Peptides against a protein of PDB entry 2FGR. Designs and how they scored, part 41

Target 1, 331 residues: chain A of PDB entry 2FGR
Amino acid sequence: SSVTLFGIVDTNVAYVNKDAAGDSRYGLGTSGASTSRLGLRGTEDLGGGLKAGFWLEGEIFGDDGNASGFNFKRRSTVSLSGNFGEVRLGRDLVPTSQKLTSYDLFSATGIGPFMGFRNWAAGQGADDNGIRANNLISYYTPNFGGFNAGFGYAFDEKQTIGTADSVGRYIGGYVAYDNGPLSASLGLAQQKTAVGGLATDRDEITLGASYNFGVAKLSGLLQQTKFKRDIGGDIKTNSYMLGASAPVGGVGEVKLQYALYDQKAIDSKAHQITLGYVHNLSKRTALYGNLAFLKNKDASTLGLQAKGVYAGGVQAGESQTGVQVGIRHAF

## One batch from the design tools (peptide; made by RFdiffusion4, then SolubleMPNN)

Design b1_p11_3_s4 (from b1_p11_3, 6 letters changed)
Fold by OpenDDE base, seed 3:
Structure b1_p11_3_s4 (fold): chain B 331 residues (1-331), chain A 11 residues (1-11)
Amino acid sequence: as target 1 above (331 residues)
Amino acid sequence: DEALAEFLASL
């Protein structure tokens, strides 16, 4: 058997020009280029091509030293793997988010990421952003000439909120083609939750694609998220993303990403544009900078996710500018 | 199975 300790410490100075009161916020933030984490993982060869695995991973908050505590809520899995693929038991990324967030050039982290994987409806479930689940069983296929898939089911364990039953049940999966410079995927998921104490289904469809031209990479996402409520009608958001990245001078990477969030229940759009740069000082240490602009229209109140400084909304129709400059270290 | 079928039927 092997056991590996691993982690990332990513800490930044962050600024946003508006909060919910219209005031600026600034300070020391976390996770601007990669989510800060501490983890343990290992494998055991069982013979015959079968392996056992474990993975325990929690988030680190370097600005406050984890003042709210430490847990393994990022991943806490045991697995079996072999020529059949991998089966995982325990809290993890759901298969849809694990695959479809791979097209986000900002790695689902900081002020620049695609924000489509969100709780759009004030859902009362713990994971109503569609990113992770408790009580999850997942299966991932091998790659068959480019074709691969992943499936997941999370048990609700009879969790209730208000009159809603089955809260936290997840079912979902993706199909993908990953071959050389091309990646393309389709993901489908349903999660049971509550809104206002009433049963609600969070339905999600996501299409992702990327192509690596060597000198640059293009990436795109198309997503629909729909909170189907028994009373009050559906809360639907159509999210679109297009991004490009390019290596700079063998030690840097520049990223540009645009996203549009068409929030149908409030007939309001938000536009996000982010410029990012990463400078590798080594294989493990990088400097980075992010500059993001979020333009809300009409009733839209979206805010940039400057974790550790300000991750709340803004006033309706207000625009927000965000900056992060930081250090990422991996061990 | 039923939850996936309901989801797919509702798309």
Scores: peptide ipSAE 0.006, ipTM 0.444, DockQ to the pose 0.013
Fold by OpenDDE base, seed 2:
Structure b1_p11_3_s4 (fold): chain B 331 residues (1-331), chain A 11 residues (1-11)
Amino acid sequence: as target 1 above (331 residues)
Amino acid sequence: DEALAEFLASL
């Protein structure tokens, strides 16, 4: 048996030119290139190709030293793995987010990521962004000639909000083809939640693809999220992303990503464009910079996620500019 | 699975 301590500390100086009042925010932020984390993991060989595993991982906030405490909310799983694939028990990324966020060139982190995995409504569930679930059972297949899949179910445990008695139930999965330079995936998920104390289904469909040309990588996402409500109509968002990355001088990577969020319930669009650069000082340490522009139209109030500085919205129809410059260290 | 059937029927 082996136990590995691992982590990332990622801290930045961040700026956004507008908050909800129209004022600028700046300071020390966290997780601009990778989410800061502390974890423990290990495996036991049980013989016959069977392995037991555990994984415990929590977020680190280097700006305040985890003033709100430390927990294992990123992942807390026990697993069995072998030639059949992997079964996981416990809180984790849901299979849809586990796979489909891999097409985000900003790794679902900082001011540049694809923001489609969001609570687009006033969803009252703890994980209404579709990223993680409590009480989760997951299964991941091996890769067979490129083909792979993942499936998950989370128990609601009769969690009630208002008249909604199945809050936190998740069912979902993906199918994928991963072979050499090509990756493509389709994900489907439903999560039971509440909006205004009424039962609501968060339905998600996501298509992702990427191709690595060696000199550059292209990546794309197409997503629809619906909060289906019996009263008040559906809250639907169509999200689109296209990105490119390229290696620079053997030690750097440049990234450019565009996203469009078509928020149908408010007939309003938001446009995001982000330029990023990572400079590897070593295998474990990097400097990085991100520059992001977010243009809201009409009733849209989206904000860039400058974690530790400002992650709130802006006034309707306002544009926001964000900058992050930081250090990432992995151990 | 009833939840899967419900989800698929909702698409």
Scores: peptide ipSAE 0.006, ipTM 0.442, DockQ to the pose 0.013
Fold by OpenDDE base, seed 4:
Structure b1_p11_3_s4 (fold): chain B 331 residues (1-331), chain A 11 residues (1-11)
Amino acid sequence: as target 1 above (331 residues)
Amino acid sequence: DEALAEFLASL
């Protein structure tokens, strides 16, 4: 048996030029290059190629010392693994997000990430961003000549919000091809939630691909999220991302990522462009900087996610500029 | 699957 303590402390100085009032926000923020975390994990060899595992991981907020407390909401799984793959029980990334967020060059955190995995509809479920689920059973196949898949089901446990039943039920999965420089995936998910106290299905389809040319990596995402409401019509968002990264001088990485969020229910687009740089001081410690521009059009109110400083929206049609400069340390 | 077809048509 083994037990490993692990973590990341990522803290930054962040600035955004506009909040919901049009005012600037600045301060100390967290998780600009990687989500800050503390975790425990381990494995036990059960013989015959079977292993038991556990994984407990919580988010760290280094700006306030976890003033709101600590929990294992990032992952709290027990697993069995072997030649059949891996079965996980407990809160985790849903299979779709686990796979499809891997194409985000900004690691699904800070001001630069793909924001498609979002609650687009004021969904009242705790995980209406499609990233994680409670009460999750997941299965991951081995890699068969590049081909792999993951499937998940989360129990609703008869959770209700308003008149909506089955809240928090998730079903989803992906198929993927991961071989050498190429990765490609298709993910499908449905989650039951509520909007305005009414039953709503959050449907998600995501295509992702990346290719590593050695000198640079290209990555892309295509996503549709649809909150199907019985009343008020569907809330559909088409999200697109294209990114490139390249190593710089053997110790750095530059990243450029563009995303478009076509918010059909409000006939409004948002454009995000982010330039990032990571400078490795060691294998464990990096300095980083992110510069992001978010242009909302029409009724779009999207804001950059400067966690710990400002993660709210802006006024409709307003543009936001964000900066993060920070330290990431892994242990 | 109409959702897939609609998604693909929206690309």
Scores: peptide ipSAE 0.008, ipTM 0.468, DockQ to the pose 0.012
Fold by OpenDDE base, seed 5:
Structure b1_p11_3_s4 (fold): chain B 331 residues (1-331), chain A 11 residues (1-11)
Amino acid sequence: as target 1 above (331 residues)
Amino acid sequence: DEALAEFLASL
């Protein structure tokens, strides 16, 4: 058996020019290039091509030393793997998010990420962003000539909110083709939740693709999220992302990503553009900078996710500029 | 089915 301790500490100085009051926010933030984490993982060879595994991973907040505590809410799984693929039991990324967030050039963190994986409807479930689930069983196929898939089911355990039953039940999966420079995926998910104490289905469809040209990588996402409510009509968001990254001077990477969030329930769009740069000081340590601009239109109130500084919304129709400059260290 | 069709039609 092996046990590996691993982690990332990513801490930055961050600035946003507007909060919900129209005031600037600045300070020390976390997770600007990669989510800061501490984890334990290990494997045991059981013979016959069968392996057992465990993975325990929690978020680290380097700015406050985890003042709100530490937990394994990022991942807490036991697994069996072999020629059949991998079965996981426990809290994890749901298969859809695990696959489809891989197309985000900002690694689903900081001020630059694709924000489509969101609670768009004031859903009352703990994971209404569609990223993770409790009580999850997941299965991942092997890669068969590029083709792979993942499926998941999370038990609701009769969790109720108001009159809503089955809260936290997830069913979803993806199919993908991953071969050399090409990746493409389709993900489908449904999660049971509540909005205003009433049963609501969170439906998600996501298409992702990327191609690595060697000199640059192109990546894209197309997503629809729909909160199907019994009262007040559906809350639908169409999210689009296009990003490019390129190596710079053998030690750097530049990233540019655009996203559009078409919030149908409020007939309002938000545009996000982010420029990022990573400078590798070593294999484990990098400096980085992110510059993001978020333009809300009409009733849109989206804010950049400067975690540890400001991750709230802005006033309707307001634009927000964000900057992060930080250090990422992996261990 | 409808969600997929609507998504695909929105592309």
Scores: peptide ipSAE 0.013, ipTM 0.519, DockQ to the pose 0.012

Design b1_p11_4_s1 (from b1_p11_4, 10 letters changed)
Fold by OpenDDE base, seed 3:
Structure b1_p11_4_s1 (fold): chain B 331 residues (1-331), chain A 11 residues (1-11)
Amino acid sequence: as target 1 above (331 residues)
Amino acid sequence: SALEAVLRLEL
């Protein structure tokens, strides 16, 4: 058996020019290039090609020293793996988010990421962003000549909110083709939740693709999220992303990503554009900078996720500029 | 699947 302690400490100075009152916010933030974390993981060889595994991972907040506490809500799994693939039991990324966020060149972190994996409808479930689930069973196939898949089911355990039952039930999966420079995937998921105390289905479909040209990588996402409410009609968002990254001088990476969020229930669009740079001082330590612009139109109130400084919305139709400059250290 | 019937992409 082996046990590995691992982590990332990522801390930045962040600025946004507008909050919900129209005022600027600035300070020390976290997780601008990678989510800060502390984890334990290990494996045991059981013989015959079978392995047991465990993974315990929690988020670190370097700006306040985890003043709100520490937990293993990032991942808390036990697993069996072999030639059949991997089965996981416990809280984790749901298969759809685990695969489809891999096309986000900002790694679902900081002010630059694709924000499509979101609670678009004031859903009252704990994981209504479609990223993780409690009570999750997941299965991941091996890679068969490029083809791979992942499936997941999360038990609701009869959780109720208002008149809604089955809250927190997840069913979903992806199919993918990963071969050399090419990756392409389709993900489908449904999660049971509540909106205004009423039963609601969070339906999600996501297409992702990327190609690595060596000198640059191109990546794209197409997503529809639909909160199907029993009363009041559907809350639908169509999200689009296109990004490019390139290595710089063997020690750096530049990233440019655009996203469009077409919020159908309020007939309003938001445009996000982010420029990022990472400078590797070593294999484990990097400096980084992010510059993001978020343009809300009409009734849109989206805000950039400057974690530890400001992650709220802005006034309807307002634009927000965000900056992060920080250090990432992995151990 | 029942899920695919629910998840029509209207882009």
Scores: peptide ipSAE 0.000, ipTM 0.356, DockQ to the pose 0.013
Fold by OpenDDE base, seed 1:
Formats: structure tokens, sequence, C-alpha cells
Structure b1_p11_4_s1 (fold): chain B 331 residues (1-331), chain A 11 residues (1-11)
């Protein structure tokens, strides 16, 4: 049996030129290149090709030293794995987010990531961004000639919000092909939540693909989220992403990513463009810089996620510029 | 690498 302590401390100086009042925000932020974390994991060989596993992981906030506390909300799983694949019990990334966020060249963190995995409808569920679930059972297949899949179900445990009685129920999965330079995946999910105290279904469809040309990688996402409400009509967002990355001098990586968020319920679009650079000082330590531009149109109020500095919205139709410069250290 | 796997589980 092995137990591994692991983590990342990622802390940056961050700036955004506009908040909700139109004022600039700046300071020390976290998780600009990678989400800062502390974890424990281990495996036990049970013989016959069967393994037990555990994984406990929480977020670290290097700017305040976790002043609000520490928890294992990132992952808290026990698992069995073997030739059949892996079964996980406990809070984790839902299978759809685990697979489809892998196409985000900004690792789903900082000011540059694809922001499609979002609560678009003021859903009252804690995980209405479609990223994680409580009470989750997940199954992941082995890779069979490139083909793989993952499935998950989360129990609602009769959690209620207002008149909604199944809040937090998740069902979803993906199918994928991962072979050599090519990756492609289709994900489908439904979550039960509440909006305004009324039962609402959050449906999600995501297509992802990437190709590694050696000298550069291309990656793309197509997503639709739909909050189906009994009253007030559906809240639909179509999100698109296209990104490229390239190694620089064997020690760096440059990234460029564009995303479009077509928010149908408000007939409004947002455009995000991010340039990123990571400079590896070692296998464990990197310097990084991100420069992001977010253009809201019409009624759109999206903000860049400068965690620890400002992650709120802006005024309708306003543009925001964000910068992060930081250190990432893994242990 | 194990590091890349840890890095990609970044959400």
Amino acid sequence: as target 1 above (331 residues)
Amino acid sequence: SALEAVLRLEL
C-alpha cells in the first residue's frame, strides 16, 4: 500500500480593469495556472488485478492561508479498479466535466479557461456549474483501442429547495476516442436543481476534440447548457471554444484560446480571448502569465475569474481586461 | 506524467 501527499501552491499578482462598478481590482490571487490544492491519495493491491484506492483533495488559498477553512470538496473518493475499469464512490468531478474540461488549454482555472461549465440561470444547487457532485457513484471504462467512457449518478437524498424535491441529482456520462495525437469526446448530463425555488433541470451537451501536431496542439469545445424551467421558459447558452498551444524552447508553453458564450435567454454574446505563457523553471516549479480580454455585448455581464482578487460580473455590455503573473509549485 | 494528471485535475 502507498500513501502519497501531494499538492500545488499557485499564487499570482492579478489585475482586472473593471468590476461591477467599473473600477479596477488588483492584488494577490490564487490558482492562475493550476488550482492550488492539498491532497492525500493511495492504492492497495488486493491481488488478482484488483486495487483499492482513496483520494482526498481540497483547495488551497495561498493569499489568506485558507482563513475560511479546509475541506475535501475537490475530491473525496474511495475506489475499486481492475481490468473492468474503475468504480468511484464519493464527491468528485462528474464524468462529463472530468473528460470535457481536458480540452481546455487553460486547465479550467484562472482568467483564461473555458467558462461554459457555469451556473447560467441562478440555479440554487451548490454544483449547478456542472463540475462536481456530492453523493456520486462513477464508473470509468478501460481504454479499448482508443475507445473509453465514463458514467455517473449522484443521489439527491431528497434534498429540497423551495418546492424542488430532487436537488443535486446527477446523471451523465461521456464516450471518447483517445488514440495517439487525436482525442474526441461527447458528454451528456442532467442535473436537478431549483431556480427561484422551483424545480429546474440543467441539461448539458458537450463535444470536445483535440489534435497534437507535435509542434502545436489544437483543441475545441462545443457546448449547450439548458436550464429547463416550468415557468419563465428555458435558459439556454451555447458555448464555443477554440484554442492552440505550442511548446517554446523546450521549457515553455504558449497558449491562445478564444471562447464565445451565446446567452440565448438575454440574446447576448460574450467573447473571451486569452494569451497565456508558462515557463518551467523545473518539473515542479513554473512562472506564468495570462492576459485575457472579455467583451460583453448587449445584456451580457460576464467577468473573468481572477480568483482571490475579483471573480464577479461587470456592467452590461462592458469589456474587461485581466492579467495574472504568478508562481506555480507542485509537490 | 503523474504531475500532468495532477495538473489536469485542476478543477
Scores: peptide ipSAE 0.005, ipTM 0.364, DockQ to the pose 0.051
Fold by OpenDDE base, seed 5:
Structure b1_p11_4_s1 (fold): chain B 331 residues (1-331), chain A 11 residues (1-11)
Amino acid sequence: as target 1 above (331 residues)
Amino acid sequence: SALEAVLRLEL
């Protein structure tokens, strides 16, 4: 049996030129290059190729010392693994997000990430961004010549919101091919939620692919999210991402990522472009900088996620510029 | 869209 303590502390100076009032925001932010975290994990060999595992992971907020508390909402799983793959019980990334966020060159954090995994509809469920679920059972296959898959089911436990009676139920999975420089995946998920106290299905399809050319990596995402409402019609968003990264001077990495969010319910688009640089001072410590531009059109109010400084929206049709400069340390 | 067609088949 082994127990490993691990973590990341990532803290930055962040700036955004507009908030919801049109004012600038600046200060110390968190999780600009990687999500800050504290975790414990371990494995036990049970013999016969069977292993038990546990994983407990919570988010760290280095700017305020976790003033709102600490929890294991990132992951709290027990698992069995072997030649059959891995079964996990407990709160985790849902299989779809676990796989498909891996194509985001900004690691699903900071001002540069793909923001498609979002609550687009004012869903009242706790995890209506499609990223994690409570009461989750997940299964991950081994890798068979590159082919792999993951499946998950989360129990609603008869959670009700208004007239919705299955809130928090998740069913989803992915199929993938991961071989050498190539990764490609298809993810499908449905989550039961509520909007305005009415039962709503959050349907998600995501395609992801990446290829590592050695000198550069290309990555892409195509996603459709639909909140199927009984009243008012579907809230549909088509999200697109294309990114490139390249090593610089053996110690650095430059990243460029573009995303488009086509918000069909409001007939409005948002364009995000982010330039990032990471400078590795060691295997565990890096400096980084991100520069992001978000252009909202028409009724779009999206904001850059400068966590710890400002992660709210902007006025409709307004553009936002964000900067993060920070330190990431892993332990 | 192609995405909608696949989503309808699998979800």
Scores: peptide ipSAE 0.000, ipTM 0.403, DockQ to the pose 0.012
Fold by OpenDDE base, seed 4:
Structure b1_p11_4_s1 (fold): chain B 331 residues (1-331), chain A 11 residues (1-11)
Amino acid sequence: as target 1 above (331 residues)
Amino acid sequence: SALEAVLRLEL
């Protein structure tokens, strides 16, 4: 058996030029290039090609020393794996987010990431962003000549919010092709939640693809999220992302990513463009900088996610500029 | 949309 302690401490100086009041925010933020984390993981060989595993991972907030506490909400799984693939029990990334966020060149964190995996509808469920679930069972296939899949089910445990039952139930999965420079995936998910105390289904479809040309990588996402409400009509968002990354000078990486969030319920679009640079000081330590611009149109109030500084919205139709400069260290 | 059609068929 093995047990590995691992982590990332990622801390930055961040600035956004507008908050909800129109004021600037700046300070020390976290997780600008990778989510800061502390984890324990291990495996046990059970013989016959069967392995047991565990994974416990929590978020680290280096700006305040985890003043709000520490937990394993990032992942808390036990698993069995073998020639059949892997079964996981416990809180984790749902299969759809685990696969489809892999196309985000900004690692689903900081001011630059694809923000499509979001609670678009003021959903009252804890995980209405479609990223993780409690009470999750997941299955991941082996890779068969590039083809792979993942499936998940999360128990609602009869959780209720208002008149909504089955809150937190997730069902979803993906199919993918991962071979050499190519990755492509289709993900489908439904999550039960509540909006305004009323039952709501969060339906999600996501297409992702990437190709690594060696000299550059292209990546794209196409997503529809639909909160199906019994009253008040559906809240639909179409999210699009296109990104490119390239190695620079053997020690750096430049990233450029564009996203469009077409928020149908408010007939409003938001445009996000992010330029990022990572400079590797070592295999484990990097400096990074992100510059993001978010343009809200009409009734859109989206804000850049400068975690630890400001992650709220802005006034309707306002634009926001964000900067992060930080250190990422992995151990 | 094509996405809505797929979503309606599979979800």
Scores: peptide ipSAE 0.000, ipTM 0.331, DockQ to the pose 0.012

